# Peptides against a protein of PDB entry 3V4L, part 40

Target 1, 386 residues: chain A of PDB entry 3V4L
Amino acid sequence: GQPLAKDKVALLIGNMSYWEHPKLKAPLVDVYELTNLLRQLDFKVVSLLDLTEYEMCNAVDEFLLLLDKGVYGLLYYAGHGYENFGNSFMVPVDAPNPYRSENCLCVQNILKLMQEKETGLNVFLLDMCRKRNDYDDTIPILDALKVTANIVFGYATCQGAEAFEIQHSGLANGIFMKFLKDRLLEDKKITVLLDEVAEDMGKCHLTKGRQALEIRSSLSEKRALTDPVQGAPCSAEALVRNLQWAKAHELPESMCLKFQCGVHIQLGFAAEFSNVMIIYTSIVHKPPEIIMCDAYVTDFPLDLDIDPKHANKGTPEETGSYLVSKDLPKHCLYTRLSSLQKLKEHLIFTVCLSYQYSGLEDTVEEKQEVNVGKPLIAKLDMHRGL

## One batch from the design tools (peptide; aimed at target 1 A78)

Design b2_p17_2_s3 (made by RFdiffusion4, then SolubleMPNN; from b2_p17_2, 8 letters changed)
Fold by OpenDDE base, seed 4:
Structure b2_p17_2_s3 (fold): chain B 386 residues (1-386), chain A 17 residues (1-17)
Amino acid sequence: as target 1 above (386 residues)
Amino acid sequence: MKHKFLVRFEQRRLARS
């Protein structure tokens, strides 16, 4: 019979906004597109951008809570990285220059923890450099891995090689994701699928002799990403997992705010990633006596580090949201909250209505405070321990 | 055809200077 997954869970991390390292672009698009594809494959996907070391550790811990016996676990990482002595290190956005293993997450440590969960399949897709870090001579003492024969590594590059992204004026995939996305939905053993991706990459004149996919696997069963999830969640553990995932992806409900002047504002929310939300405001009713009217969001929690210069934009793109703009209502003011993992408290902010009456020169302001609780990943309290 | 340049993750610092 076709193999069954008890469940399917994916953690996707895209690091691009490095403090001390070259900024990347591809991880944004790659995480977004992979999220949409894995959702079509019935994966529970947590998608996170621009994580610090601490936030990456917490994201991995939360991911591990979603894993159990027979669950398929997929970890995707796009960002800076290195490989020393066959150990892969993912570089957080706050990593110093130079970084060391103590500043990074070891993929093989995550694999060990996944094996402790008795997972049905462990897939690592690593879109990072695999060059040796000469500033780190630390040999991680890793405990011996169990012989589970359910492990697949897809490295975007060969050992000792660098990963590449396409320099385009617009959004573009990394090289690996460009080819992976075309095959990811195929009903094939994951190692066969990745081998075909490697062949496609090898045929590309841009990547030929520069970047090649490396597959490292110990997979004794014909496991595919297309493998169906086993039945209704019959176990208490499956129910808990479903609730935990759902909690991390709950958007605030849209609100209709009524102001004393008779203006009605719709406040809406959209998820770009598990830690990235767009707030949008629209005027849904305006008295004819009001000639100018704008609804601004302000007074965000300091933890979110919202620059007012990037808030309340006339387009999603001006906030840095290029991917979900087609799905958003038009003619709003848009604000992108890109660091929801930093939110310690409820998301409380002010909606400020600025308006002018016909024949009056003075602008009038009315304000309403809004509490939307903990949106998306903020419900997991990833900062518990600071 | 806009020449798509491959930029190394590490070398992106040099392409903006």
Scores: peptide ipSAE 0.052, ipTM 0.594, DockQ to the pose 0.016
OpenDDE base, seeds 1, 2, 3, 5: peptide ipSAE 0.052, 0.011, 0.056, 0.046; ipTM 0.597, 0.388, 0.594, 0.569; seeds 3, 5 fail the geometry check

Design b2_p17_2_s4 (made by RFdiffusion4, then SolubleMPNN; from b2_p17_2, 10 letters changed)
Fold by OpenDDE base, seed 2:
Structure b2_p17_2_s4 (fold): chain B 386 residues (1-386), chain A 17 residues (1-17)
Amino acid sequence: as target 1 above (386 residues)
Amino acid sequence: SMDAFMKRRLERALARA
């Protein structure tokens, strides 16, 4: 019979905004597009941008808790990384320069933990550099992976990845994601699919000799990302996974704020990623005697590190939100919250209405405090150590 | 948003389970 997945879960991490390392751009688009494709494949996707070491550890630990017997797990990472002595390391955004193994997440350690879950399929995809780190002399003695684990490990290597991101003034995929996205929905054994991606990369004159896909697999069974989820009554664990995902993707409800002057504002929320939300304000009613009015959001929690210079923009693109802008209402003010994983408390902020009456020179201000609880990933309290 | 669509799909799946 066709293999069935007990459930399908994915964690996608894209690190771009490094503190002490070159900033990347490709992970933004790659994580977003991969999220959309995996959702079409009935994966529960958690998508996270710009994680610290602590936040990455917690995200991986929470992902590992979702893995169980017969579950399909996919972990994707795009960012800086290195390989020393056959050990691969993912570099968090807060990693020092130079970074060491103690500042980074060891891929082989995560693969070891994934194999213990008896998953129906584990796919680990790395879109990172394979340069040796000459500042890390650590030789991790890792036990051999159990051959019985249905593990597929894909490693995309780029020599000079920086040069490819620089050439495109626009939003472009990384090279790996460019080829992966064209095949990811195909009903093929995952190793065959990845081999075809590797061949496509090898045929392309742009990637030939610059980027390669290395595939390692212990997968003996014909498993595909297209394999249906088992439709039998959800186990208690499947219910927990469903609830946890739903909790982590819960947006605040849109609000209609009424001010004393008779102006009505719609406050809306959109998810870009599991830890990235856009707030937008629009004036839905204005008395005719009010000639001008604007609705600003301010007084955000300090944990979110929101620069006021990047708040209340006239377009989503001015906030750095290029991906969801088509789905947003027009003629709003937009604010992008990019670090929801740092939120320890409820998201409380102020909506400030600035307005002017016809024939009065003075601008009037009214303020309302808004509490939207814990949006998206902030409900998982990732800042609390396990 | 696609998240709101997937959430509603999940809520419908949970309500049928």
Scores: peptide ipSAE 0.000, ipTM 0.373, DockQ to the pose 0.022
OpenDDE base, seeds 1, 3, 4, 5: peptide ipSAE 0.000, 0.000, 0.005, 0.000; ipTM 0.322, 0.390, 0.383, 0.376; seeds 1, 4 fail the geometry check

Design b2_p17_3 (made by RFdiffusion4)
Pose (drawn by RFdiffusion4):
Structure b2_p17_3 (pose): chain A 386 residues (1-386), chain P 17 residues (1-17)
Amino acid sequence: as target 1 above (386 residues)
Amino acid sequence: SSIHIEAEENELFEELP
């Protein structure tokens, strides 16, 4: 009568800043939006931006680790894609020009690994182009798929076609997400809902005849993204899964820093994506003997490759964050730490204090090191092992 | 136009003419 979910897990990857290929803009916004909608449907969500081939493989491994028998597994990709010989490929940021299947992730490979885990539902939302990569000489000769009647595909466009994004100077949105976001929360069967999305997508003027939604499904059960999760977890296997999930969304505690000169610096942290964290520095207290002082953050791990133009900015928007000043506490210096999947080490940076005493010209520098461990997805140790 | 296909798993990966 009522279909049930052992758990609902989602992996969302949004690639924008390609090295050898045109950079995209809507993936960040679409990924942010799909996480919020999927969380309302009680999903364990992993949100990641600008992953290399190696990094993309690890995200799949962490996602597969969160899937077991009866778990609804969902994969959303927004970025560059190509379709050769019946296989869909997601292109990582590190991809060369020209690129091949070896440089890319085959979705069919990911699907087989999910079937090996006995998942109740396999939903794929591929928000990518689907044209030939004429340079691709290799045909993967993949093994046949087990008939499981739970595979669902939400291709943003058809084979040989292109998926489009509206790059309006402001926010920038994807076409698939414009029509998906208004309908995702419905209690319809996943295939029915995706078809209703395909109708509204046809009413689109910007994309008519260039992009249409393609649905491919084997699903023989009235399964939906709104189906409930098996109430009390109470199983030992169920507990290990909730820990593995909580292990990735840990944020450093908002600490207060005391300086030898009697100045207090409040250090705050904000989550944007599992891959993205925002630090803010507020000067909470200073002694009367000091009037002039500015707190600045430096000496980040080189693995993260933090550009200076994205750090120590008056507002979060100036760092490139999707989060706005109403979401983040007012008046601090905001700094954006994207690319946490690059952190093998522990997070250590210096909160540097430049200050001046009453009646003196000289400028005094007081540097204090801060170790915040492995925030968010860095805690998963994606680089672990030999 | 949109396309909707229901089929077995290996047939979902077949190319359209």

Design b2_p17_3_s1 (made by RFdiffusion4, then SolubleMPNN; from b2_p17_3, 9 letters changed)
Fold by OpenDDE base, seed 1:
Structure b2_p17_3_s1 (fold): chain B 386 residues (1-386), chain A 17 residues (1-17)
Amino acid sequence: as target 1 above (386 residues)
Amino acid sequence: SAKFVKASENDLFKEDP
């Protein structure tokens, strides 16, 4: 019969907004598109952008809590990275220049922990450079891996090589994701699928002789990303996994705020990523005596590091949200919360209505405080693990 | 570090024939 997954869980990390390193662009699009594809494959996907070392560690720990016997685990990473002595290091956004192994996450350590969970399949998709870091001579002493015969690495590039993104004016995938996305939904053994992606990269005149996919696997069974999930969760662990994933993706309910002047505001929420939410406000009712009114969001928790200059925009794109803008209501003011993993408390903010009456020159303001609890990834309390 | 390859916008969206 077709192999069954007990469940399917993916962690996708895209680091682009580095503090001390060149900024990237492709990870934004790559994580978003891969999230949508893996969801079509019945994966529980956690998608995270721009994580610090601490936040990456916590994201991996939370991902490992979702893993159990016979679960398919997929880790995707897009960002800066290096490879020393056959160990792959993912570089957090707060990594110093130069970075060392002590500032980075070792993929082989994550693999060890995934093997302890008795997973049905372990897939690593590493869209990062594999050059040696000459500033780090540390040889990681890794414990011997278990012989689980269920491991697949897809490296975006060869050992000692660079991974590339194509610089253009628009949004585009990195080279690896460009080819991966076209085949990801195919009902093929994951190593066969990745081999076909490698062939496509090798045929393309842009990538030929510049970037080649490397596949490393010990996968003894025919396992595919298309393998169906076993039916209703019967175990307590499967219920916990479903609840943890659901919590990490629970949006606040849309709210209708009523102001004393008789203006009604719709406050809505949309997820771009597990740690990125768009807030949007719209005027749904305005008394005829009010000629102009706008509904601004302000007074966000300081932990979110929200620049007011990027809040309350007339388009999602002006907030830096280019991917979900088609799915958002039109004619709103938009605010992008890009760091929900930093939220320690409830998301409390102010909705400020600024309005003008017909025949009065002065603007009037009314304010309402809104508490939406912990949205999305903030429900996992990623900060409590140390 | 990932490097930008300068390609034209037309090269990204060309479906392989």
Scores: peptide ipSAE 0.075, ipTM 0.607, DockQ to the pose 0.024
OpenDDE base, seeds 2, 3, 4, 5: peptide ipSAE 0.035, 0.024, 0.020, 0.041; ipTM 0.670, 0.534, 0.524, 0.660; seed 5 fails the geometry check

Design b2_p17_3_s2 (made by RFdiffusion4, then SolubleMPNN; from b2_p17_3, 10 letters changed)
Fold by OpenDDE base, seed 2:
Structure b2_p17_3_s2 (fold): chain B 386 residues (1-386), chain A 17 residues (1-17)
Amino acid sequence: as target 1 above (386 residues)
Amino acid sequence: APKFVYATENDLFKEDP
């Protein structure tokens, strides 16, 4: 019969804003485009940007809770990394310089834990460097991996080599995602699909002799990312998984705020990633006696590290939101919350209305507090233990 | 190692000095 997935779950991590290392740009676009493609393939996708070591550990733990017997698991990582003795290490944004294995997440440890879940397919897509880290002499004594014939690694580069991104003036993919995205929706065995991506990279003059895709596979069955999910959730575990994922991807409902002056504001929310949300405000009703009127958001929780200078912008792009700007309503003020994983409490903030009456020189202000609960990934309490 | 960022397509063909 056609292979069936019990479910399909993906964790995508893009690290760019390193504290002690060079900043990257490609992971933003790569995680976003891969998220949209995997959603078209009926994957439950958790997409996260700029995670600390602790936040990466918790994201992996939450991902492992979504895995079960016959589930397809996909892990994508874009960021800094290294490979020592065939072990791949993902570098968190808070990693020291130099970093060591104790500051990083070992992909083979994650694979061990995925094998304990009896998954139907394990796919790792690693868009990072594979050079040895000479500052880390630790030989990880990994417990013997189970011999499962369901593992696929797609490395953006060959063993001992670097992965690259090209600086463009605008948004651009990394080299690996540029080729992967064109084939990802094909109904092919995942190893055949990745081999075609490797051929496309090998034909490109930009990558030839600089970066080559490496495929490692134990996959004995014909499994594809296009394989259909088994119908209605038949198990209690499948219901729990669906509820857990849905909880982590629920946006706040749009609100209509009414001020005493008779101004009405629409407050809306959009997800860019599982940990990145855009707030937008629009004036939906203004009395004719009010000549000027603006609605600002302020007083965010300190855990979110919101700089007021980057809040309340006239365009999504001025907030750093280039990807979802076409899907947002026009003529709003926009604020980007990029660290929702850090939120310990409810998202409470103030909407401040500033306005002027015809024939009065002074501006008037009215304020309303808004509580939207825990948006998106903040519902998973990824800070349990601090 | 850090992921290397090239400024242009031409920088991919510069030998490291």
Scores: peptide ipSAE 0.078, ipTM 0.672, DockQ to the pose 0.029
OpenDDE base, seeds 1, 3, 4, 5: peptide ipSAE 0.025, 0.027, 0.032, 0.034; ipTM 0.626, 0.621, 0.644, 0.642

Design b2_p17_3_s3 (made by RFdiffusion4, then SolubleMPNN; from b2_p17_3, 6 letters changed)
Fold by OpenDDE base, seed 3:
Structure b2_p17_3_s3 (fold): chain B 386 residues (1-386), chain A 17 residues (1-17)
Amino acid sequence: as target 1 above (386 residues)
Amino acid sequence: SPVFIKAEENDLFKELP
């Protein structure tokens, strides 16, 4: 019979905006496209951009809470990384230069913890460099992995090699994701699917002799990413997992704000990633005596580090939101909140209405405070205890 | 670190629309 997954859970991390290291571009598109594909495969996907060490640890801990016996777990990482002594290290955005194992997340340690959950399948897709870090001679003493025969690693590059991005003028995938996305929906054993991706990379003249996919697998069963989820959640744990995932993906409801001048503003929300939300404002009603009217958002929580220069833009693209622009309403002002994982409190902000009456030169301002609770990933309280 | 490869004019690397 076809294997069944008890559930399917994916954590996707894309690190680009490094503090002490070269900035990347591909992880943005790669995480977004992979999220959409894995959702079509009935995965519960948490997608996170630009995580610090602490935030990455918390994201992994929350991911591990979603894992249980027979659950399929997929971890995707795109960013800087290294490999020492067969251990893969994911580099957080706040990692020092040079970084060490103490500043990074060990993938094999995550695998150990996944094996303790008795998962049905463990897939790691690692779009990072695999060069040795000569500044870290620490051999991680990892406890011996269990023989679970359910592990698949897809490395974007060979051992000791670099992964590459393609320099485009616009948005483009990394090399690995470019080939992976074309096959990811195929009903094939995951190792066969990855082997076909490796062949496609090997046939491409740009990647041939520069980057090759490495597959490392102990998978003894014919498991695929297309394997159906077992029916209705019958266990309390499955209900808790579904609720936890749903909380991490719940957008605030759209609001209609009414100002004293008689202007009505529509306030809306869109998710780009689990930690990235776009706020948009539009004027839905204006009295005829008001000539000019602009509604902007301000007074965000300091933890979000919102630069006002990138807020209240006339297009989503001017905020740095290139991926969800087509799904957004037109003729709004747009603000991108890219660090929702940092939110400790409720998302409280001010909607400020600036307007001018016919025959008055002075602009008038009205303000309304808005509390939208904890949006998306902020509901998981990843910073509990700081 | 990932290295940027210059895309030559190859139809394989279309910008996302």
Scores: peptide ipSAE 0.038, ipTM 0.627, DockQ to the pose 0.023
OpenDDE base, seeds 1, 2, 4, 5: peptide ipSAE 0.028, 0.022, 0.023, 0.026; ipTM 0.550, 0.603, 0.612, 0.581

Design b2_p17_3_s4 (made by RFdiffusion4, then SolubleMPNN; from b2_p17_3, 8 letters changed)
Fold by OpenDDE base, seed 4:
Structure b2_p17_3_s4 (fold): chain B 386 residues (1-386), chain A 17 residues (1-17)
Amino acid sequence: as target 1 above (386 residues)
Amino acid sequence: GPVFRVASENELFEEDP
């Protein structure tokens, strides 16, 4: 019969805004597009941008809580990385220069933990450099992996090689995702699908002789990303997994705020990633005596590191939100919260209405505090550990 | 260290002889 997945879970990490290393651009688009494709494949997807070492560890631990016997697990990483002695290391955004294994996450350690969950399939898609890090002399003593014969690695580049992003003036995919996205929905054994992606990369003049996909697999069964999820969650564990994923993706409800002057504001929320949310405000009712009014958001929790210079913009793009702008309401003020994993408390902020009456020169302000609880990934309390 | 090189399109084309 066709193989069945008990469930399908993916963790996607895109690190771009490195503190001590060159900034990247491609991971933004790559994580976003891969999220949309994996959702079409009935994956439960957690998508995270710009994680510290501690935040990456917590994201992996939360991902492991979603894994169980016969579940398909997919880990995608786009960012800086290295490979020492056949061990792949993902580099967090707060990694020092030079970084070492103690500052990074070992993919093979994650694989060991996934095997303890008795997963049905383990897929690693690693869009990172695979050069040796000469500043790290640590030889990881990895425990012997179980013989599960359900492991696939897709490396964006060959061993000892660099992965590239092409610097465009606009949004562009990394090289690996550019070819992967065209085939990801195909009903093929995952190793066959990746082999076809490797052929497509090899035919492209831009990548030929510069970057080639490497596939490593121990996959004894015909498993595909298209394999259907086994029907309604009959187990307590499946219910817990569904609730945990839903908790991490719950947006605040849209609110209508009423001010004393008679202005009504709609406050709305949109998810760009599991840790990135757009807040938008719009004037839905204005008395005729008020000639001008704007609704600003301010007084965010300090843990979010919100720059007021990038808040309350007339377009999503001016906030740095280029991907979801088409799905957002028009004629709002927009604010992008890009670090929801840092939120320790409830998201409390102020809505400030600035307005002017006809025939009065002075601007009047009214303020209302809003508590929206813990949005999206902030519900997992990643900052506390698991 | 091993860094993702942001290659310009031009750097990717100029190495074709």
Scores: peptide ipSAE 0.037, ipTM 0.674, DockQ to the pose 0.028
OpenDDE base, seeds 1, 2, 3, 5: peptide ipSAE 0.029, 0.029, 0.022, 0.035; ipTM 0.619, 0.580, 0.610, 0.641; seed 3 fails the geometry check

Design b2_p17_4 (made by RFdiffusion4)
Pose (drawn by RFdiffusion4):
Structure b2_p17_4 (pose): chain A 386 residues (1-386), chain P 17 residues (1-17)
Amino acid sequence: as target 1 above (386 residues)
Amino acid sequence: PSPPLPDTHKGVIHVPP
């Protein structure tokens, strides 16, 4: 009568800043939006931006670790894609020009690994182009798929076609997400809902005849993204899964820093994506003997490659964050730490204090080191092992 | 010389302000 989910897990990857290929803009916004919608449907969501080939492989491994028998697994990719010889490929940011299947992730490979885990539902939302990479000489000769009647595909466009994004100077949105976001929360069967999305997508003027949604499904059960999760977890296997999930969305505690000069610096942290964290520095207290002082953040781990133009900015928007000043506490210095999947080490940076005493010209510098451990996805140790 | 870009890129719609 009623189909049930042991758990609902989602992996969302949004690639924008390609090294050898045109940079995209809507992936960040679409990924942010799909996480919020999928969380309302009670999904364990992993949101990641600008992953290399190696990094993308690890995200799949962490996602597969969160899938077991009866778990609904969902994969959303927004970025560059190509389709050769019946296989869909997601292109990582580190991809060379020209690129081949070896440089890319085959979705069919990911699907087989999910079937090996006995998942109740396999949903794929591929928000990418589907043309031929004429440079690709290799044909993967992949093994046949086990007939499991739970595979669902939401291709943003058809084979040989393009998926489009509206790059309006402001926010920038994807076409698939413009029509998906208004319908995702419906209690319809996943295939029926995706077809209703395909109808509204045809009413699109910007994309008519260039992009159409393609649905491929084997699903023989009235399964939906709204189906409930098996109430009390109470199983030992179920507990290990909730820990593995909580291990990736840990944020450092908002600490207060005391300086030798009697100045207090409040240090705050905000989550944007599993890959993205925002630090903010507020000067909470200073003694009367000091009037002039500015707190600034430096000496980040080189693995993260933090550009100076994205750090120590008056507002979060100036760092490139999707989060706005109404979401983040007012008046601090905001700094954006994207690319946490690059952190093998522990997070250590210096909160540097530049200040001046009453009646003196000289400028005094007080540097204090801060170790915040492995925030968010860095805690998963994706670089672990030999 | 550098080879041309593949045709396998996500489409972009430019909307002026």

Design b2_p17_4_s1 (made by RFdiffusion4, then SolubleMPNN; from b2_p17_4, 6 letters changed)
Fold by OpenDDE base, seed 4:
Structure b2_p17_4_s1 (fold): chain B 386 residues (1-386), chain A 17 residues (1-17)
Amino acid sequence: as target 1 above (386 residues)
Amino acid sequence: AAPPLPDTLTGVIEVPD
């Protein structure tokens, strides 16, 4: 019969906004497109951008809590990385220059922990460089992996080679995701699917002789990303997993705020990623005596590091939100919260209504505090690991 | 100047217009 997954869970990490390293662009698009494709494949997807070392460790720990016997686990990483002695290291955004293994997450350590969960399939898609880091002379003593025969690595590049971005005038995929996305929905054994992606990449004149996909697998069964999830969650662990994932993806409800002047504001929320939310405000009712009226969001928690210069924009794109802009309502003010993993408490902020009456020169302000609880990934309390 | 780290996903393939 067709193999069944007990569940399907994916962690996607895209690191771009490095502190001490060159900034990347492709991980934004790649994580977003892969998230949408994996959701069509009935994966529970956690998608995270721009994680520190500590935040990456916690994201992996939370991902491991979603894994159980017969669950399909997929880890995708796009960002800076290196490979020393056959160990793949994902570089966090706060990594020093030069970085070492002590500043990075070892993929083979994550694989070890996934094998302890008795997973049905372990897929690693690593869109990072595989050059040796000559500043890291440490040989990691990794524990021996178990023989589970359910492991697939798709490396965007060959050992000792670089992975590349395509610079276009707009948003573009990384090379690996450009070819992967066209095949990801195919009902094929995952190693066959990746081999076809490798052939497509090898036929492209841009990538030929520059970047080639490497597949490393120990996969004894015909497992596909299309494999159906077993029906209703029958175990307590499956119910907990479903609840935990649902918690991490619950948006705040849209609010209608009523001000004393008779202005009504709609406050809305959209998820770009599991740690990235767009807040938008729109005026839904304005008394005729009010000639000008704007609704600003302010007084965000300091742990979110919100620059007021990037808040309350007339377009989603001016906030850095290029991907969900089509799904957002028009004629709002937009604010992008890109670091929801930092949020320790409830998201409390102020909606400030600035308005002017006909025949008065002075602007009037009214303020309302809004508590939206812990949105998206902030519900997982990723800070509890210390 | 710190020697360049091994270029990570920094390889830009310029597509000629």
Scores: peptide ipSAE 0.051, ipTM 0.660, DockQ to the pose 0.586
OpenDDE base, seeds 1, 2, 3, 5: peptide ipSAE 0.032, 0.035, 0.033, 0.043; ipTM 0.614, 0.593, 0.595, 0.596

